Peptides against a protein of PDB entry 9GMZ. Designs and how they scored, part 313

Target 1, 343 residues: chain A of PDB entry 9GMZ
Amino acid sequence: TGFPLELLTRPATERLAYFENYTVAHPRLKEVYEILMRTIAEPAGASFIFVYGASGVGKTTLRLRVEQKLTELALPKLESDRARVPVVGIEAIAPESRYFNWKEYYTRALITLEEPLIDHKFDYGVRGISRDNFGKINVESKVVAPALRRALENALIHRHPDVFFVDEAQHFGKVASGYKLQDQLDCLKSLANMTGILHCLLGTYELLTFRNLSGQLSRRSVDIHFRRYCADSPEDVQAFKSVLLTFQQHLPLAETPNLVDHWEYFYERTLGCIGTLKDWLKRVLSDALDREATTITLKDLQKRALSVAQCQKMFKEIQEGERQLSETEADVQNLRSALGLGA

## One batch from the design tools (peptide; made by RFdiffusion4, then SolubleMPNN)

Design b2_p29_7_s1 (from b2_p29_7, 15 letters changed)
Fold by OpenDDE base, seed 5:
Structure b2_p29_7_s1 (fold): chain B 343 residues (1-343), chain A 29 residues (1-29)
Amino acid sequence: as target 1 above (343 residues)
Amino acid sequence: SKISTKPITLEQVEGEEKVREEIRKKLAE
């Protein structure tokens, strides 16, 4: 099993696009996918789902797969309910300023929710929100954030998605004061409550700060830890090697590279994060295709690898996140022991 | 909070549109 051999005769752009669109169904992704899909189907009164894990663990891939599946499941119903959008997903942008740009967030969410291809167009009753001749939403600069929020609330109610995804949600947390972070969480909570739409925030371990700040969110939130593969676990090492084996079979090159023999080097430069691995291999594949190379070499890998300094920084961030979670698990065990429930 | 008064350009949503297009392509297969 591997890439379609016909790709070897196709343009470099098609070969690269194949690999970009290819997703390895690795154990951690599958586990988190199943938990997330179940939680979306049966939220049990939850208003928020937090998916946290290392940068490059594969959160965006998870989101995309869930969005795809929710869309597939909704297709039969969309024929009868043409106003419905099954899922909406946005990426939170790192604020250029020390403050989160709510106007930008609401505008992005509104544009994302109101695709030109949706037959039923809504008038949001907001002056300065219009559609062009192609059905694309245009938001005039004069429209203020509260008006955009009302428009988004109305859009979410009318479109009724099963979930609203916000990727890179740690960017909400990049606020200089804890008070402003609380205000942001309260705004998100209010949006979820007013619309009745389940929100899923995907992000780094910086999202753990949101768990601690909102005692009210904790009662109505589900937490999903998207773990990396750990080199101290034989099972995780085997899973990581299996991912390398799958990627080497799906690189559209004339000669299959031996990635598995270099698994330690791949682990060193990805920290067990499959998204980081895939992005690295994409860069290397792009370079190989540009050179019309038959395979990739260790030298090609080295040219596109993250630096040791980058890996060390990422590893410190991972260790801090994993430590915080381990402490929480220990606290639960201590609480159980103190309650006489046993360890 | 400095709310940007600049109009949001299509380029700012291109990443999200690419994701949607990828989803649509996969649903058409």
Scores: peptide ipSAE 0.000, ipTM 0.237, DockQ to the pose 0.015; fails the geometry check
Fold by OpenDDE base, seed 3:
Structure b2_p29_7_s1 (fold): chain B 343 residues (1-343), chain A 29 residues (1-29)
Amino acid sequence: as target 1 above (343 residues)
Amino acid sequence: SKISTKPITLEQVEGEEKVREEIRKKLAE
């Protein structure tokens, strides 16, 4: 089953929007989704979930699908509990300075929790936090970070989300010193403990450095590795080809392009990352629609491909992350062996 | 422009799994 054929008579904007909104249910996404949903439902005393993987593997797509599902599951209860927010998600911003801006983080989190659609007015007990006539939170510049933290703690307790998502969480690690990184981890841990809200940090393999610095977070955290597809695995290659086949069927063009026959080129320029693949195809589709083209050609693909130099840089970052994980797995096996536990 | 992301229905996922299974069958022949 491909795209609705009626889209061929629709404006380019609707055709592009269809593809942008289309999500391929690929095996790694399904696996990580199931693990994440199960962990959110039954955290078993965990305060943190770490979801790490390559840039462009599809972490944002995973987050959005989980947010949609948690919202759907909460709808019957939201009729009775109008104060509840089922899920909250923010993106961590890269610090402009060597210091993480906690004031900005707390402000963005608070604004996201207090969506205008929530009729229930809550007093945060903090001067300089108000709602406008549209119910949007306004935070005065005079409000200090400790006061914003208290307001966020109260908001999280009152709204009681099933999970608090932080996307691009590797940006917490971009601080001037290891000591300050530990303080940031302790700050997040304290926020999770004080509110009783499960935190899910999604990020690149740089998140592993952040994860490893806190021996105390390790006891109350669940790790989820969102793997790319690897060319050395026949099963992964088959899954990647299947994704290409699905995308070619869902490109709203008059002639179905043959993407599968070019699978090696797609793999070379995406490193097995489905998010990178989707973004590439979106750019190419946009160009094709602007030209009123009937199909996508190899030349169209080449025009919007990542450069070899970009792919080489991304691949080095992936290899370093995969190496760190392999070393950690070996350390676990060595520990088990040393304890007299079978492998 | 609010891009209305229609949620992927379970039926769409099952349809994609059926297509994958048919493709697996054809590739095993």
Scores: peptide ipSAE 0.006, ipTM 0.356, DockQ to the pose 0.027
Fold by OpenDDE base, seed 2:
Structure b2_p29_7_s1 (fold): chain B 343 residues (1-343), chain A 29 residues (1-29)
Amino acid sequence: as target 1 above (343 residues)
Amino acid sequence: SKISTKPITLEQVEGEEKVREEIRKKLAE
């Protein structure tokens, strides 16, 4: 089934919004979603989940879908427990300096925990944290990071989310020294331990550097690799073509474009990353709607494609991440062999 | 097994938005 045909009579804004909100349930997304949902439901003593994969693979889409599902599942309980927040999600910001801004992190986390609609005014016990008449948290500039941390710990304990998501978590790793990176990991570990809240860090393959520095986190972490589709796998190629087929059916245009016949070009410019593909198609759809076009053409696609140079850079970053994972798999095999466990 | 890439339908998204809006309404009551 394609898009609702009624959209063809609707404003360009509604047509674009339909496509923006549309999510293809592709195999890798479903797999990672199921693993993540299961791990959140049954963490088995894990304090951390690491979700890593290429930029544009769809990690943010995964997070949003899990947040939606956790919220849906919590609804019956939220009627009785008005203090509970089912899920918290923040995006980590790249540090402007060699130091991660923990004050900003804690402030953003607190603001996200305080949806304006939560009637239960929790007193954070910290001077300089106030709520306005609309329930919005205001944090005064004088409030120091340790006080904000305590406020966040108390808020997380009180709201008891099933998981705390940190998107773009590789930004924790963008510190100039390995020692400071370990201190940041220990800080996050302490926050998870003190609150009893499961943390899910989503990021690029740069997150592997962060993960590998803490041999202690490995014992209390679950790893989820959100893989791109690979052109060397017939199954992955078929899945990628199926995604293209689905997108072409859900572009709210009068004439269905043939995206599938151009699958190699789409693969070349997305590296098998479905988020990158969706963003590209969104830009092209926007252009088509602005022109009141009946369809999209290869020229329209070419106009909004990532450059070859951008794709080459992204591909190098992917290859380095995939290499690090393959080395880890080889190390596991070597360890198994050394332990006398068959391959 | 054909992994049915059943798209998340607008109805599911609207259902989820309605659920969010119903949550919002119930939290505002």
Scores: peptide ipSAE 0.000, ipTM 0.290, DockQ to the pose 0.015
Fold by OpenDDE base, seed 4:
Structure b2_p29_7_s1 (fold): chain B 343 residues (1-343), chain A 29 residues (1-29)
Amino acid sequence: as target 1 above (343 residues)
Amino acid sequence: SKISTKPITLEQVEGEEKVREEIRKKLAE
């Protein structure tokens, strides 16, 4: 089954939007999704979930799919409990400054938590936080970070989401000179403990450094590795080819492009990261639609591919992350062996 | 721009899994 053929008669904007909204349910995404959903349903005393993987592996897609599913599952309960928000998802912003902006983080979290349709009477207990005529939260510039934190704590307690997602969470690791990354972690830990809300941090392998700094978080955290597809695994290669085949069927073009025959080139320029692949194909599709092209050619792909230099840099970052995880896995195995637990 | 991520319905996921299984079968041939 491919895209709806009716899209061929639709505007380029609608055709592009179809592909942008399309998600391939690839094996790694499904696996991580299932683990994440189970962990959210039964956190077993965990306060944190860490989802880490390569840039462009699809972490944001995972988050959005989980948010959608949690919202769907909560809908029947939300009719009776109008104060509840099933899920909150924010993206951590890369600081413009050398330090993470907690004020901005808390503000964005509050704005995201308070949808217009939610109880208008929620008192944040903080002056300078109000709702506009459209029910959107307005935070006055005079409101300080500690006050915003308290407001967020109160809001999280009152709205009681099943999980609080923070995408691009490696940005918490960006601390100014003289600040301790541990303080950032302790701040997040305190927020999770004070609210009783499960936090899910999604990020690159840089998140491992952040995770490893707190031996106390490790006791209350679940780790989920969102792996890329590896070319040295026949199963992973097959999965990657299957994703290409699915994408080629869902490109709203008159002629189905043969992406699968170019799988090695796609792998070379995506490193097995499906998000990177999708974003590449979006750019190429946009160009094709602008030209009213019937299909996508290899030349069209080449024009929008990441450079070899970009891929080499990304690959080095991936290899370092995968190495760190492999060492950790080996340490666990060594510990198990030393304890007389079978490998 | 709020990317309106249309919920992938379970049916869409199942449909995609079925397509993948069909693809696996075709690639195993």
Scores: peptide ipSAE 0.014, ipTM 0.393, DockQ to the pose 0.029; fails the geometry check

Design b2_p29_7_s2 (from b2_p29_7, 12 letters changed)
Fold by OpenDDE base, seed 3:
Structure b2_p29_7_s2 (fold): chain B 343 residues (1-343), chain A 29 residues (1-29)
Amino acid sequence: as target 1 above (343 residues)
Amino acid sequence: PTISRKPITLEQIDGDEKVLEEIRKKLEE
């Protein structure tokens, strides 16, 4: 159980690509994956799914795995329905200004939705949206946000994805005023309602602020907390060590590095976030391959580790998010108790 | 709900990016 040994004779680029494409199955990823897949299959009147967790916990990996599975499941139907797209995923962009750029959001969503080689020319009914000779969507600068929204609504209805993913969705909350944040929520709600398409917003704990401002979205939303591994939990420590063991077996190096013996150092510099761990190991593997090294050393790890200051900042952000969730859970319990509903 | 301790079979999460690429290719046909 490890990487294909044939990779040791392959170019460094192929060896690195193997590790980049390799996904470690770990308990939290599996749990969240199963909940998300079930919720997508049976939304039960939900219009939104919120997936929140620490930066680097693995939300992008989760999204990609769900996208792969939904697309695999749709393949037999896609042969007969060439207009359908099983899933669409975009990344929300951090606004350069104090205002979210909806025009750019709608443009990116349209481009992503139409990137699949859909033989059928769809007329969006909007002047200034065209396809080039290669089938790529071109949006003219003169097209205004309301027109792009209508085009996206029509495209979503026509393509009928099982889910619309928005990664880094905390960027919707990065606006100058609470009123504008409410308007953004109402805009997303309206888009989901008009299209009948389930939206999944993935983001950091900053997404909780966005979720909490819309008491109406909460009634039509499913929440999924993608937790990090905690060092105070023996089960979480065991899971984290198991991930390290798996990674050391899947590093395409001539000599298997001992990562597990350094688990505390890996935990210190990743805070139990598997995405952060994978990205760190990718950087170290790249350096090792460039040097034609047979293994990776502690010195190689230290060279590419996040600084203590970076880890401290990330940890404060995690603690604040975890605290907010704990308080919310306590408030729900207190409300239930006050209503005479058993806990 | 009892978290079933069933061993995480790697096979279910082995959605290789190759699957997405194969799907993209099939959608192009």
Scores: peptide ipSAE 0.014, ipTM 0.356, DockQ to the pose 0.018; fails the geometry check
Fold by OpenDDE base, seed 2:
Structure b2_p29_7_s2 (fold): chain B 343 residues (1-343), chain A 29 residues (1-29)
Amino acid sequence: as target 1 above (343 residues)
Amino acid sequence: PTISRKPITLEQIDGDEKVLEEIRKKLEE
């Protein structure tokens, strides 16, 4: 089934919004979604979930889908427990300095926990944290990071989310010294332990550097690799073509573009990352709608494609991440062999 | 155990934002 044909008579803004809100349930997304949902439901003593993969693979889409599903599943309970928040999601900010801004992190987390619909005003017990009449948290500049941490701990305990998401979590690793990186991991570990809330860190392959520095987190963490589609795998190529087929059916244009015939070009400029593909198609669709075009052409695609230089840079970052994971897999095989467990 | 990759039917899940908005509306009710 394609897009609703009624969209062809609707304003360009509605047509674009339809495509923006449309999500392709591609195989890798579904697999990671199922693993993540299962792990959240049954963490088995895990305090952390690490979800890592290429930039533009679809991690934000995954997070939003899980947040949606957890919220849907919690709705019957939220009627009886209005203090509960089913899920919390924040984005980690890149540090402006050699130090991660924990004050900003705690503030953003607190703000996110105060959804306007939560009638139950929790007193954070911290002077300088106030709520407006709409339930929005205001944190005064005088409030210190340790006080914000205590407020967040109390808020997380009180609201008891099934998971706390941190998107762009590689930004925790962007610290000038390895010692500080371990201290940050210990800080997050302490927060998870004190609250009893499962933390899910989503990030690029740079998150592996952060993950590998804490041998202690290995025992209490679940790793989820959100893989891109690889052109050397016939199955992955078929999945990628199927995604293109789905997108071409859901572009609200009068004439269905043939994206599948250009699959190699789409692969070249997305590296098998579906988020990158969707964002590219959004830009092209926007241009087409602005021109009142009936379809999109290869020239329209080329105009909005990532440059070869951008793709080469992204590919190097992917290759380094995939290499690190391959070495880990080899280490597992070596360990199994050393243990006398057949390969 | 070879995880039998059942052919993943691309279930189109329309409207993450619309569903969140509907959820919000239901919570306001």
Scores: peptide ipSAE 0.009, ipTM 0.360, DockQ to the pose 0.019; fails the geometry check
Fold by OpenDDE base, seed 4:
Structure b2_p29_7_s2 (fold): chain B 343 residues (1-343), chain A 29 residues (1-29)
Amino acid sequence: as target 1 above (343 residues)
Amino acid sequence: PTISRKPITLEQIDGDEKVLEEIRKKLEE
């Protein structure tokens, strides 16, 4: 099954939007999705879920799919409980300053939590937070971070989402001092504990630094590694080729491009990261649609590929993350052996 | 991003999963 053939008669914008909204259910995404959904359903006293993996592995896609599913599952209950929000998802932004802007974080969380469709006026108990006639939350500039935190705590308790997602959560770590990072983690932990809301932090392997900094967070956290596909694994190579076959069938072009024959080139320039692959194909599709092209060529792919230098940089970051995880796994095995539990 | 409180069909994911499974079988042959 490929794209709807009717798209070939539609505007380029609709054709591009189809591909943008298309998600391949690749093995690693499915695995992590199932683990994450089970963990959200039965957190077993966990306050945090860490989802870490390479940049462009598909963490944002995972988040969006989980948000969609949680929303779908909650819909029957939301008809009776209009105050409830099933899920909240925000993206952490890299601070322009050396310090993480908690005021901005809380403001974004509040804005995201309070959708216009929530007819029930919630009193935040904080002066300077209001809802406009369109249901949009407005936060006055005079509202300070501690007040916004209290407002968010109250809102999270009242709206009771099944999970609070923070995408690009490695940006919490971009604080100039390790001490401030601990304070930030303690702040997040406190927010999770005070609200009783499960937090899911999605990010790069830089999130592993957070895991190591707080032995208390580690005891109340579930770790999910979103792995890339590895070229040294025949099964991973087959899965990657399968993804290419699926994408070629879902590119809304008159002639199906042969992506699979170029799988090594796709792997070289994506490092086995499906999000990077999708973004690449999206750029190439956009160019093809702008030219009213019937297909995508290798030359079109080459024009929009990441440079070798970019890939080398990304690969070093991946290798460091994978190394840290491998060392942690070895440490666990060593501990088990030392305890007499066997490897 | 606001969560649309509309029924979301996951048929796309389920469809893609089936396609991927069929493709895997073909690649193993």
Scores: peptide ipSAE 0.014, ipTM 0.450, DockQ to the pose 0.027
Fold by OpenDDE base, seed 1:
Structure b2_p29_7_s2 (fold): chain B 343 residues (1-343), chain A 29 residues (1-29)
Amino acid sequence: as target 1 above (343 residues)
Amino acid sequence: PTISRKPITLEQIDGDEKVLEEIRKKLEE
């Protein structure tokens, strides 16, 4: 089934919004979604879930779909427990300074956790945290990071989400020294332990450096690798072509473009990352709608494609991440052999 | 909280992000 044909008579803004809000289901997304949902349901004493993969693989889409599903599943219980929030998700901000801003992190987490106009006013016990007339949390500049942490701990305990999501979590690792990276990890570990709330960190392969710093987190963490589609796998190529076919059917244009015939060009400029593909098609669709075009052409695609230099840079970052994972698998085999367990 | 162990279909992953906004609004109600 394609897009609703009625969209062809609608304004360009509605046509673009349809495509922006549309999510293509694909095998890797389904697999990671099922693993993540199962792990959230049955964490088995885990305090952390790490979801790592290439930039533009679709981690944010995964998070949003899990947030949706957890919220839907919690609705019957929220009628009886109005204080409960089923899920909370934030994006980590890249620090402008050499150091991660914990004050900003705690502030954003508190704001996001309390954005639901939950009728139950919670007193955080911290001076300088107030609600405005619209129920929005305001944090005064005088409030210090330790006080914000305590407020967040109390809020997380009171609201008791099934999971706390942090997107772009590789930004925790962007510190000037390895010592400070360990401090960040210990801080997150302490927050998870004090609240009893499961944390899910989503990020690029740079998140692996953060994960590997704490042998104690490894005992209480679950790893989920969100892989891209690889051109050397016939199954992955078929899945990628199927995604192109689905996008082709859901572009709200008068004439259906033939994306599938150009699959190699799409693969070259997305590296098998579906998020990168969707963002590219959004830009091209926007340009086509602005021109009142009936379809999109190869020239329209080329105008909004990532440059070869950008793709080469992204590919090097992917190869480095995939290599680190392969080396870790080899290290596990070496460890097993050294322990006498056999390969 | 027992998350329903029903296998999630591709159609359940496929959808409109507006549903998230609608659910958020209902939680505000």
Scores: peptide ipSAE 0.008, ipTM 0.342, DockQ to the pose 0.018

